# Designs tried in a protein design run: peptides against a protein of PDB entry 7QUU. Part 40

Target 1, 43 residues: chain A of PDB entry 7QUU
Amino acid sequence: DAVEPSVEKEYKKIISFRDTVFEGKHQQFLVPNNVRLKFLRDR

## One batch from the design tools (peptide; made by RFdiffusion4, then SolubleMPNN)

Design b2_p22_1_s3 (from b2_p22_1, 10 letters changed)
Fold by OpenDDE base, seed 5:
Parts: sequence; structure tokens; C-alpha cells
Structure b2_p22_1_s3 (fold): chain B 43 residues (1-43), chain A 22 residues (1-22)
Amino acid sequence: as target 1 above (43 residues)
Amino acid sequence: MQKIATYEEIEKEIEKIREEVR
């Protein structure tokens, strides 16, 4: 199925955010309002 | 509101998005 360009853009932001967090060795971090994560909507 | 997330919560969400993109 053709992944909507919206989902691919969201994925790229999450990967970039992940990589930044992993470099920092942070077990917990503040999620920026520009990073959409589905698990943050369910809470 | 800014939410606190764990590393494990982000990894789990990345895995779900990888499954949606495959």
C-alpha cells in the first residue's frame, strides 16, 4: 500500500527525535509538541 | 502540554510505524 506522505514525514521526525534521545542516554525525556507519537495521544 | 516519554515507549511506537510503512 502506498504510505501516505504524511505518515512518512511523521516517521522521519520520530526517527530524528529517537536518534537525538539515544545520543543523550536519556531514559526519560520531554516530547516536543512538533513530534507526533500515537502513544502520547492515547494518554 | 509537553508529555514525558520513555525510551521504550518511543521504540515501541517506531516499531508500530515501521509495520504500517511495510
Scores: peptide ipSAE 0.070, ipTM 0.470, DockQ to the pose 0.164
Fold by OpenDDE base, seed 3:
Structure b2_p22_1_s3 (fold): chain B 43 residues (1-43), chain A 22 residues (1-22)
Amino acid sequence: as target 1 above (43 residues)
Amino acid sequence: MQKIATYEEIEKEIEKIREEVR
């Protein structure tokens, strides 16, 4: 099992979240608690 | 609490992560 770097794991989660959200056609959406976004920590 | 995000905010975070992976 290639342990993907922590950064690649975070990237895959954000891309999967983006793709799910783009399918929903909403300009604003609820961020799931399992998606780490830096801009959500600074608020 | 579930936070609300915009597409623009996600695109900015995606770009930062792409820069960290290069």
Scores: peptide ipSAE 0.070, ipTM 0.467, DockQ to the pose 0.157
Fold by OpenDDE base, seed 4:
Structure b2_p22_1_s3 (fold): chain B 43 residues (1-43), chain A 22 residues (1-22)
Amino acid sequence: as target 1 above (43 residues)
Amino acid sequence: MQKIATYEEIEKEIEKIREEVR
């Protein structure tokens, strides 16, 4: 089993989030807890 | 806590992750 690099798994989640949420013309989005955006990680 | 992000913040983060996967 090729353990997909953690970065590729994060990318797939963010793309899935984009494709699901950005069909709407919203300026701001509630980020689901399963979508790890680095800028939304605690600084 | 659930966090709110802008479209621009999410697109910038997608771009950074694309650069890390390349």
Scores: peptide ipSAE 0.073, ipTM 0.471, DockQ to the pose 0.158
Fold by OpenDDE base, seed 2:
Structure b2_p22_1_s3 (fold): chain B 43 residues (1-43), chain A 22 residues (1-22)
Amino acid sequence: as target 1 above (43 residues)
Amino acid sequence: MQKIATYEEIEKEIEKIREEVR
């Protein structure tokens, strides 16, 4: 299945966010406005 | 507004996106 280039772009942003998060060793993070997380839309 | 997410919530969304990419 050709991964929609939209889903791959969202994945790359979330991975970049995760890596920034892991470097900080924090339990909670300010989600950048450019990172679209589905669980944040439902809140 | 900037939203706060937990590490566990981020991992769960990463796993869902990995499943959508397989």
Scores: peptide ipSAE 0.075, ipTM 0.484, DockQ to the pose 0.165

Design b2_p22_1_s4 (from b2_p22_1, 11 letters changed)
Fold by OpenDDE base, seed 4:
Structure b2_p22_1_s4 (fold): chain B 43 residues (1-43), chain A 22 residues (1-22)
Amino acid sequence: as target 1 above (43 residues)
Amino acid sequence: MQKIATYEEIEKEIEKIRKEVR
C-alpha cells in the first residue's frame, strides 16, 4: 500500500521530536505545536 | 494550547504510526 505522504511526514516529525526530547528521562513532555500526535488531537 | 504527553503515550502513538507506514 502506498503510504500517504502525510503519514510519512507526521512520522518523521514524531521521530525527530522523540530523538530531541527523549534523551531526558522526563515522565511528561511539552509537545511542540508542529508535532501532531493523533491522541493529542482528540483531547 | 501546548499539549502535555507522557513518554508512554508518545511511544504508543509512534508504534501506531510505524504500523501505518509499514
Scores: peptide ipSAE 0.070, ipTM 0.453, DockQ to the pose 0.165
Fold by OpenDDE base, seed 5:
Structure b2_p22_1_s4 (fold): chain B 43 residues (1-43), chain A 22 residues (1-22)
Amino acid sequence: as target 1 above (43 residues)
Amino acid sequence: MQKIATYEEIEKEIEKIRKEVR
């Protein structure tokens, strides 16, 4: 199934956010309002 | 509302999305 361009865009944001968190060694962090983790969890 | 997430929670969501994109 072709992943909607909206899902791919949110994936790229989550990857960029992950990489920032990995660099910071943070075990817990505030999910930014621009990262739709819930939208990707509900699919 | 901003949610607190763990590193492990983000990795699990990334792994799910990787399975959908492949």
Scores: peptide ipSAE 0.063, ipTM 0.452, DockQ to the pose 0.150
Fold by OpenDDE base, seed 3:
Structure b2_p22_1_s4 (fold): chain B 43 residues (1-43), chain A 22 residues (1-22)
Amino acid sequence: as target 1 above (43 residues)
Amino acid sequence: MQKIATYEEIEKEIEKIRKEVR
């Protein structure tokens, strides 16, 4: 099992979230608590 | 609390992470 770097794991989660959200056609959406976005920490 | 994000905010964060993986 190649332990993907923590950064690649975070990237895959954000890409999966993006793709799910783009399918929903909403300009604004609820960010799941399991998706770590830096801009959500500063708010 | 669930936070609301925009597409633009996600695209900016994706681009930051892409720069950290290169």
Scores: peptide ipSAE 0.066, ipTM 0.447, DockQ to the pose 0.157
Fold by OpenDDE base, seed 2:
Structure b2_p22_1_s4 (fold): chain B 43 residues (1-43), chain A 22 residues (1-22)
Amino acid sequence: as target 1 above (43 residues)
Amino acid sequence: MQKIATYEEIEKEIEKIRKEVR
């Protein structure tokens, strides 16, 4: 299945966010406005 | 407004997106 280039771009942003975030060992994080997380849209 | 997410919420969303990419 050709992964929509939109979903791959969102994945790369979330992985980059994860890596930046996980280096800090924090339990809670400020989600950058450029990272589109679906679970944050429903809140 | 910048939203706050937990580690667990981020991991759950990463796993959803990994399933959409497979």
Scores: peptide ipSAE 0.070, ipTM 0.453, DockQ to the pose 0.165

Design b2_p22_2_s1 (from b2_p22_2, 6 letters changed)
Fold by OpenDDE base, seed 1:
Structure b2_p22_2_s1 (fold): chain B 43 residues (1-43), chain A 22 residues (1-22)
Amino acid sequence: as target 1 above (43 residues)
Amino acid sequence: MKSLKEKFEEEIEYLKKNAIVL
């Protein structure tokens, strides 16, 4: 099923937020260092 | 293959369980 372009844009925003949090770039979120971004490696 | 939606939902659920809001 093709994800609608609108929905894909929303997912990309939250993936970008996740990446910022997991890279420790977001001062308000502690993420365990063992959380390897599997989602970005499967592109 | 998991849809982009399913991959996203799994990652958000993972974040909710493992991220601590400071």
Scores: peptide ipSAE 0.041, ipTM 0.448, DockQ to the pose 0.486
Fold by OpenDDE base, seed 4:
Structure b2_p22_2_s1 (fold): chain B 43 residues (1-43), chain A 22 residues (1-22)
Amino acid sequence: as target 1 above (43 residues)
Amino acid sequence: MKSLKEKFEEEIEYLKKNAIVL
């Protein structure tokens, strides 16, 4: 099933937020380096 | 095959379990 374009945009926002917060740029959160949404970098 | 939604929910759940708040 294709994800609706509106839902895909909201997922991309949450991922961008996550990457900003969890890529070690936000010192308040330690996240394992293995926790990357690899399947969303390719779209 | 898992949907994009299911894969996203699984990775967010994994993040919530393994993220440490400092």
Scores: peptide ipSAE 0.039, ipTM 0.425, DockQ to the pose 0.461
Fold by OpenDDE base, seed 2:
Structure b2_p22_2_s1 (fold): chain B 43 residues (1-43), chain A 22 residues (1-22)
Amino acid sequence: as target 1 above (43 residues)
Amino acid sequence: MKSLKEKFEEEIEYLKKNAIVL
């Protein structure tokens, strides 16, 4: 099933946020490298 | 089953609790 373009945009924002946070590039938070978004491990 | 939104909100709350504020 094709993901709606609106939903795909929100997934891309979540992935970008994840990468920024886990790489320690988030402006407000330093996240330890062992912290991982469990729901994004298979995506 | 939890929605994708609920799973995201829980993971963000987990990150806020385990992150160091800069």
Scores: peptide ipSAE 0.033, ipTM 0.380, DockQ to the pose 0.438
Fold by OpenDDE base, seed 5:
Order: structure tokens, then sequence, then C-alpha cells
Structure b2_p22_2_s1 (fold): chain B 43 residues (1-43), chain A 22 residues (1-22)
């Protein structure tokens, strides 16, 4: 099943957010979905 | 090869299990 291009862009952004936030960090934090989506819009 | 959806779902599940709530 082909993922819709809009949804694919959001998934790529969330993975890139994870990679940026946790790169070189041993601790992960749960950001609420609305805050994550805001951060991904502000980038 | 895992789909982008599967990679995302696994990542969100991993974050839910291993994330500190600040």
Amino acid sequence: as target 1 above (43 residues)
Amino acid sequence: MKSLKEKFEEEIEYLKKNAIVL
C-alpha cells in the first residue's frame, strides 16, 4: 500500500526529529504529539 | 525491507517504552 505523500513527509520529519534530538544522547523523552508537530512545523 | 510506516510505528513504540516523561 502506497503511503500518501503528506503522511510520508510527516513520518520522515518525525524520524528526523528523533535522530536530531537523540543523536549522541542515551536518554529519550516523550514529547506530546501536538508539541512534536509544532516543532516539525517550525523547522 | 520495512516500509516507512512500519519504521515509524516501531520508532513510536520504542519511544513510548524508553522515553522519560519530562
Scores: peptide ipSAE 0.034, ipTM 0.448, DockQ to the pose 0.115

Design b2_p22_2_s2 (from b2_p22_2, 7 letters changed)
Fold by OpenDDE base, seed 1:
Structure b2_p22_2_s2 (fold): chain B 43 residues (1-43), chain A 22 residues (1-22)
Amino acid sequence: as target 1 above (43 residues)
Amino acid sequence: EKTLREKFEEEKKYLLENAIVK
């Protein structure tokens, strides 16, 4: 299926942001340890 | 099969539910 370029760009940005936040590397965001560990296991 | 837009909205929701602004 054809994906709109805008949606693809936004998706790439959110995935990058998600990874930094859930790895605990983002200074402005806190992620509870249980959620972080689930993320690290599920990816 | 989920569209890329649906996957994007699911990731936004997941972030908002699980990440807290310091």
Scores: peptide ipSAE 0.297, ipTM 0.745, DockQ to the pose 0.473
Fold by OpenDDE base, seed 2:
Structure b2_p22_2_s2 (fold): chain B 43 residues (1-43), chain A 22 residues (1-22)
Amino acid sequence: as target 1 above (43 residues)
Amino acid sequence: EKTLREKFEEEKKYLLENAIVK
């Protein structure tokens, strides 16, 4: 199925944002260490 | 099969449940 270019663009943005937050690099967000370690293991 | 829109909403939900605003 053809994905709309707008949806693909917004998905790429949220993945980049997610990675930044769960790596602990975002200044406005805290992620508990257990959640961060799970993310780092599962990617 | 999950659409890209569904995957987007799931990632957004996961962020809201696991990230704490400083």
Scores: peptide ipSAE 0.297, ipTM 0.744, DockQ to the pose 0.493
Fold by OpenDDE base, seed 5:
Structure b2_p22_2_s2 (fold): chain B 43 residues (1-43), chain A 22 residues (1-22)
Amino acid sequence: as target 1 above (43 residues)
Amino acid sequence: EKTLREKFEEEKKYLLENAIVK
C-alpha cells in the first residue's frame, strides 16, 4: 500500500529515536537492562 | 500485514511501556 510521505518520515524519526534510547545513549530516558539487552540481541 | 502507521503506533506504545523519563 502507498504510505504517505509524512508517515514514512515520522516513522524513520521514531526508529532512530528508539535505537538511541534502547542503546542507552539518550540522557533523558532510562531503559531497564533486560529490555535493552533483548532489543540489542533481537535487532 | 501491518501498515506503516500501525508499526509506528506499536513502536510508540513500546517506547512508552519500556522507557522512562529520567
Scores: peptide ipSAE 0.280, ipTM 0.738, DockQ to the pose 0.480
Fold by OpenDDE base, seed 3:
Structure b2_p22_2_s2 (fold): chain B 43 residues (1-43), chain A 22 residues (1-22)
Amino acid sequence: as target 1 above (43 residues)
Amino acid sequence: EKTLREKFEEEKKYLLENAIVK
């Protein structure tokens, strides 16, 4: 199925946001170290 | 197979459950 360009753009934005937060680079968000380490291992 | 919408909602849920606003 052809993904609508708008939906793909929104998905790319949430993935970029997720990556920034779980890498510990986002100023407004805190992620517990165990959750961060799991994310970094599983990606 | 998961749709792009389902993947989006899963990522949103994962963020809300694991990220704390400072």
Scores: peptide ipSAE 0.259, ipTM 0.724, DockQ to the pose 0.483

Design b2_p22_2_s3 (from b2_p22_2, 7 letters changed)
Fold by OpenDDE base, seed 1:
Structure b2_p22_2_s3 (fold): chain B 43 residues (1-43), chain A 22 residues (1-22)
Amino acid sequence: as target 1 above (43 residues)
Amino acid sequence: RKSLREKFEEELEYLKENALVL
């Protein structure tokens, strides 16, 4: 199934968010709402 | 091979479980 280009961008942002915030660690992180939402919006 | 959607859904679930939003 073809993924819409807009949806693909949001998928890439969430994957990039994991890679940046979690750095491959399986630990729980406390992330401020504004930082999380900004990262998902702007990247 | 997992689709981009399946990878996204797994990452979103992982982020919900492992990231407490303050």
Scores: peptide ipSAE 0.052, ipTM 0.459, DockQ to the pose 0.107; fails the geometry check
Fold by OpenDDE base, seed 5:
Structure b2_p22_2_s3 (fold): chain B 43 residues (1-43), chain A 22 residues (1-22)
Amino acid sequence: as target 1 above (43 residues)
Amino acid sequence: RKSLREKFEEELEYLKENALVL
């Protein structure tokens, strides 16, 4: 199935976010609320 | 080779198990 280019961008953001939070020795960083994945707001 | 979807689903499950609300 072809993934919509918008959805692919959101997948890449989640992977990058995991790497930063869990691989980055618990470095506290502020994620702006507008960077939250739109499709996760309903979950 | 895992698809981008499969990688994303694995990451979502890991984030849920760690109580991380995105």
Scores: peptide ipSAE 0.049, ipTM 0.477, DockQ to the pose 0.056
Fold by OpenDDE base, seed 4:
Structure b2_p22_2_s3 (fold): chain B 43 residues (1-43), chain A 22 residues (1-22)
Amino acid sequence: as target 1 above (43 residues)
Amino acid sequence: RKSLREKFEEELEYLKENALVL
């Protein structure tokens, strides 16, 4: 199944977030589990 | 080649293991 363009955009945001966090910002952002569950449900 | 989904799932697992709650 082709990944919907909306879902692909959200994957790119999370990859960019990872890169930003690991390349120089050791700021553990506590993202609430409900935000994660929303993203996983919108697939 | 890993799919975009497989890459994303690996990233989510890595972020969980590193105490980054996404």
Scores: peptide ipSAE 0.053, ipTM 0.470, DockQ to the pose 0.096
Fold by OpenDDE base, seed 3:
Structure b2_p22_2_s3 (fold): chain B 43 residues (1-43), chain A 22 residues (1-22)
Amino acid sequence: as target 1 above (43 residues)
Amino acid sequence: RKSLREKFEEELEYLKENALVL
């Protein structure tokens, strides 16, 4: 099944956020408002 | 009530389990 383009775009944001946060920083991360996934709001 | 962090960790685990390569 092809992933819907809207869902793929939000998964790319999760991965980009993961990579930026976890690839080198034991720092408490503030989730930027632009990285707020819709899925995290509606569950 | 799950924190924003816990919700994010659950979505990351779901992405790993479903092997979504982008």
Scores: peptide ipSAE 0.037, ipTM 0.417, DockQ to the pose 0.041

Design b2_p22_2_s4 (from b2_p22_2, 7 letters changed)
Fold by OpenDDE base, seed 5:
Structure b2_p22_2_s4 (fold): chain B 43 residues (1-43), chain A 22 residues (1-22)
Amino acid sequence: as target 1 above (43 residues)
Amino acid sequence: MKTLREKFEEELQYLKENATVL
């Protein structure tokens, strides 16, 4: 099944968020509530 | 090559484990 263009945009945003927040590294991070992605709320 | 979905699922799993909200 083709990924819906809306879902593909969300996937790209999450990957871009990782790259921005972690600078391409996989480390624990703290985020302010105002920059919290929706999927971090369901944690 | 990993699909965009596979990359997303890996990054989502990583973020769920390692993200802490202030």
Scores: peptide ipSAE 0.030, ipTM 0.402, DockQ to the pose 0.109; fails the geometry check
Fold by OpenDDE base, seed 1:
Structure b2_p22_2_s4 (fold): chain B 43 residues (1-43), chain A 22 residues (1-22)
Amino acid sequence: as target 1 above (43 residues)
Amino acid sequence: MKTLREKFEEELQYLKENATVL
């Protein structure tokens, strides 16, 4: 199934965010409670 | 070969396990 272009853009942002924040390391990171990524706040 | 969806779901799971919310 083809992923919708809008959804594909959000997937690429999450992957890029992970790579930027972790620098390829398996370290824990602190997320501000005002972060736009809802799935991090709803933990 | 993993789909873009499978890669995204793995990255979401990784972020949920390794994130600490303040």
Scores: peptide ipSAE 0.032, ipTM 0.422, DockQ to the pose 0.111
Fold by OpenDDE base, seed 3:
Structure b2_p22_2_s4 (fold): chain B 43 residues (1-43), chain A 22 residues (1-22)
Amino acid sequence: as target 1 above (43 residues)
Amino acid sequence: MKTLREKFEEELQYLKENATVL
């Protein structure tokens, strides 16, 4: 199934967010409530 | 090889376990 280009772009952003934030900094990250990653706020 | 979707779902689960909202 072809992933829509918009959905693929969102998936790549979340993977890149993990890599940038968690790799080499902290095992746990404190996310501000204004972050655009809706799934972190809806937890 | 894992699909982009499988990688996304794994990273999403990791972020849910290791992130705290302020």
Scores: peptide ipSAE 0.033, ipTM 0.436, DockQ to the pose 0.110
Fold by OpenDDE base, seed 4:
Structure b2_p22_2_s4 (fold): chain B 43 residues (1-43), chain A 22 residues (1-22)
Amino acid sequence: as target 1 above (43 residues)
Amino acid sequence: MKTLREKFEEELQYLKENATVL
């Protein structure tokens, strides 16, 4: 099944966020409550 | 080859383990 373009866009944002935050840092990231990534707040 | 879903789930799991919510 082809991934819907909307879902693919959200997957790419999360992968890009991980790379920006964690690539080369090896540190825990403190996620403030105003972050748009709902999945980090709802854990 | 990993699917886009499998890559997303791996990156999501990595974020859950390494992120702290304030």
Scores: peptide ipSAE 0.029, ipTM 0.408, DockQ to the pose 0.095

Design b2_p22_3_s1 (from b2_p22_3, 8 letters changed)
Fold by OpenDDE base, seed 3:
Structure b2_p22_3_s1 (fold): chain B 43 residues (1-43), chain A 22 residues (1-22)
Amino acid sequence: as target 1 above (43 residues)
Amino acid sequence: AEEKLEKEVQKWIEEGLLEKVK
């Protein structure tokens, strides 16, 4: 099944966020409990 | 380390990737 272009763009942003956090800013990928990915919002 | 992560999280809220849980 082809992933919708909007969904694919959001996945690329998630990977970019992870990689940016691992560039010496944080030793492990921990998202604060008071935030969530907009990607996981009910549509 | 925590302060650096908070600044990066704020950037990604502004970019529309993340949102605060109400």
Scores: peptide ipSAE 0.151, ipTM 0.649, DockQ to the pose 0.081
Fold by OpenDDE base, seed 2:
Order: structure tokens, then sequence, then C-alpha cells
Structure b2_p22_3_s1 (fold): chain B 43 residues (1-43), chain A 22 residues (1-22)
């Protein structure tokens, strides 16, 4: 399935966030309980 | 380590990826 450009952009940010915050050491990224993904709210 | 995480989280709030819940 073709991913919409807007969705692709946000997934790229998620990957970049994961790699930046966890230095690529984790398969999953965690955020503090007082923060959430804005993209997931918009979905 | 926690301070580094907070700085990165803040950066991604500014970039619009994340938002504060409270």
Amino acid sequence: as target 1 above (43 residues)
Amino acid sequence: AEEKLEKEVQKWIEEGLLEKVK
C-alpha cells in the first residue's frame, strides 16, 4: 500500500526521534508519561 | 542521561512530533 506523503513524513520523524534519543540501541522508543505523539492524536 | 532525554524530548515537541499531555 502506498503511504501518504504526510504519513511518511511523520514516520520518518519517529525513526529519527528513536535513533536520536536511544542512539539506535532500542527497537522501541519511550517518551515521558506527560508527553505523547502528536501524530497519533491527529490520526 | 535523564537531562539528555528531556532536551531531546523538548526538541521534538518544538518540531511538532510530540505534545505535552498535562
Scores: peptide ipSAE 0.146, ipTM 0.645, DockQ to the pose 0.117
Fold by OpenDDE base, seed 4:
Structure b2_p22_3_s1 (fold): chain B 43 residues (1-43), chain A 22 residues (1-22)
Amino acid sequence: as target 1 above (43 residues)
Amino acid sequence: AEEKLEKEVQKWIEEGLLEKVK
């Protein structure tokens, strides 16, 4: 199934965030307990 | 390490990737 371009852009930002925080460790994207991901698909 | 993470989290809240849980 084709992923909506806006959702693909969000995933690219998540990868960028992960790589910036973890310096290429390619770990799971960790979010603090008081924060959540803001996906267009959530609403 | 925690301070670095908090700064990056704040940046990505401003970019609209993340939101604070109310």
Scores: peptide ipSAE 0.143, ipTM 0.644, DockQ to the pose 0.115
Fold by OpenDDE base, seed 5:
Structure b2_p22_3_s1 (fold): chain B 43 residues (1-43), chain A 22 residues (1-22)
Amino acid sequence: as target 1 above (43 residues)
Amino acid sequence: AEEKLEKEVQKWIEEGLLEKVK
């Protein structure tokens, strides 16, 4: 299945955040318990 | 390290990647 451009944009942000904060050291993208990824919002 | 994380989290909330859980 082709990834929608909007979804790809969000994944690029996740990768950028992960690289900036964790310098690639963490396999899992971790966020504080009081926040979540916006695109994972319950529909 | 945690302070840096909090600052970056705030940045990415502003960028629309993250949202606060109410």
Scores: peptide ipSAE 0.150, ipTM 0.650, DockQ to the pose 0.084

Design b2_p22_3_s2 (from b2_p22_3, 8 letters changed)
Fold by OpenDDE base, seed 5:
Structure b2_p22_3_s2 (fold): chain B 43 residues (1-43), chain A 22 residues (1-22)
Amino acid sequence: as target 1 above (43 residues)
Amino acid sequence: AEEKLEKEIEEWIKEGLLKKIK
C-alpha cells in the first residue's frame, strides 16, 4: 500500500522528534505503526 | 495535543531502550 504523502510527513515528524530527543545517542528506534497511527489520530 | 503525544512517544522510546539494554 502506497503511504500517502501526508501520512509519511507526519511519520517523519515522529522520527525527527526521536532523533532530536536522542541526539547524541547512536541508537535508532523503530517507531511502531500503532504509535504513528495514534499520533495522527490524537494530533 | 502534539506536545503531549511527543512526550508519550519519548517515554515509550525510553522504555523500549531500557528493555533492550536488559
Scores: peptide ipSAE 0.032, ipTM 0.417, DockQ to the pose 0.077
Fold by OpenDDE base, seed 3:
Structure b2_p22_3_s2 (fold): chain B 43 residues (1-43), chain A 22 residues (1-22)
Amino acid sequence: as target 1 above (43 residues)
Amino acid sequence: AEEKLEKEIEEWIKEGLLKKIK
């Protein structure tokens, strides 16, 4: 199923949030463009 | 590490966004 556009937009914000807020606290990792949270694919 | 964070984020979104966007 296609990812709902508003949910995908929020996902991108959360990735940006992670990279900013969790810097130095969690392992840094790149999220490839084809990677999506499981819930995005299930909607 | 990524999978753990994704699970945490997914749970956070389920509590917020997914309750608002039907």
Scores: peptide ipSAE 0.047, ipTM 0.487, DockQ to the pose 0.064
Fold by OpenDDE base, seed 4:
Structure b2_p22_3_s2 (fold): chain B 43 residues (1-43), chain A 22 residues (1-22)
Amino acid sequence: as target 1 above (43 residues)
Amino acid sequence: AEEKLEKEIEEWIKEGLLKKIK
């Protein structure tokens, strides 16, 4: 089935978040999942 | 519905971050 437009929008935010936060770092940072989700929703 | 979406987003974040650090 086709991905809902709302789900696709949130996926694009995840990619943007990943690319911005990890640009030049190459390391995982300790951020709680709820904080990550809040950031993606508020952006 | 919202809880299901949140779980899916958490997995996407996890997979995306793991791909970036490898």
Scores: peptide ipSAE 0.025, ipTM 0.410, DockQ to the pose 0.052
Fold by OpenDDE base, seed 1:
Structure b2_p22_3_s2 (fold): chain B 43 residues (1-43), chain A 22 residues (1-22)
Amino acid sequence: as target 1 above (43 residues)
Amino acid sequence: AEEKLEKEIEEWIKEGLLKKIK
């Protein structure tokens, strides 16, 4: 499935925020691409 | 605790993406 550039940009911001907030406090959680794409399909 | 945090992050990402697409 194609991801709209605007949606990809927003996703990257969310991930960057996550990593910044939880960096050094908790284990790093990777959101896999298939989960990201599932969220886009399940709209 | 970590699993709960991961699930919360996943739901937050989902809600954010859905709001952007709609």
Scores: peptide ipSAE 0.042, ipTM 0.473, DockQ to the pose 0.068

Design b2_p22_3_s3 (from b2_p22_3, 9 letters changed)
Fold by OpenDDE base, seed 3:
Structure b2_p22_3_s3 (fold): chain B 43 residues (1-43), chain A 22 residues (1-22)
Amino acid sequence: as target 1 above (43 residues)
Amino acid sequence: AEEKLKKLVEEWIKEGLLEKIK
């Protein structure tokens, strides 16, 4: 199934975010309880 | 560490990856 271009862009952002967190700024990332991924809004 | 995380979260809210739960 072809992933919609909008959804693919959001996945790329999530991967970029993960990589940015693990590139030495943090050894682990905890998402604050009052924040969510915008990608997960409609799921 | 917590302050760095807060700044990163704020940056990614600005980029549209994250949103605050209302």
Scores: peptide ipSAE 0.095, ipTM 0.597, DockQ to the pose 0.113
Fold by OpenDDE base, seed 1:
Structure b2_p22_3_s3 (fold): chain B 43 residues (1-43), chain A 22 residues (1-22)
Amino acid sequence: as target 1 above (43 residues)
Amino acid sequence: AEEKLKKLVEEWIKEGLLEKIK
């Protein structure tokens, strides 16, 4: 199924964020409790 | 390490990947 370009862009950002967090000494993809992925916002 | 993560989070909020929970 063709992924909508907007959804694909959001996935690429999530992967980039994950990789940046893991490239450090951070073994955990931890987002602070006071923030969330915009992609997970109720639409 | 925590400070670097905080800076990264703020950067990604600016990029529109993350949002603050209200």
Scores: peptide ipSAE 0.095, ipTM 0.599, DockQ to the pose 0.084
Fold by OpenDDE base, seed 2:
Structure b2_p22_3_s3 (fold): chain B 43 residues (1-43), chain A 22 residues (1-22)
Amino acid sequence: as target 1 above (43 residues)
Amino acid sequence: AEEKLKKLVEEWIKEGLLEKIK
């Protein structure tokens, strides 16, 4: 299935965020309780 | 470590990936 360009852009951001936050350590990470993914709100 | 995370979260809010809950 072709992913819409807007959706693809958001997935790329999520991957970039993940890679930046985890810094390749593959450890558990807790997102602050006062923050959520904006992209997931739109789903 | 917590300050680094806080800064990163703020950056991603600015980029529109994250939003504050309230």
Scores: peptide ipSAE 0.096, ipTM 0.602, DockQ to the pose 0.118
Fold by OpenDDE base, seed 5:
Structure b2_p22_3_s3 (fold): chain B 43 residues (1-43), chain A 22 residues (1-22)
Amino acid sequence: as target 1 above (43 residues)
Amino acid sequence: AEEKLKKLVEEWIKEGLLEKIK
């Protein structure tokens, strides 16, 4: 299945975030309970 | 460390990766 450009953009952000938080600076990242990934928004 | 993480969360909300749960 072809990935829509909008979806691909969100995946790139997630990867960048992961690299920054988990791989780059911290062993773990706790997202506050009042925050979520925009990509995981209910559709 | 926690304060740095909070700042990073705020940055990624601004970049549109994260959103607040309403």
Scores: peptide ipSAE 0.094, ipTM 0.595, DockQ to the pose 0.114

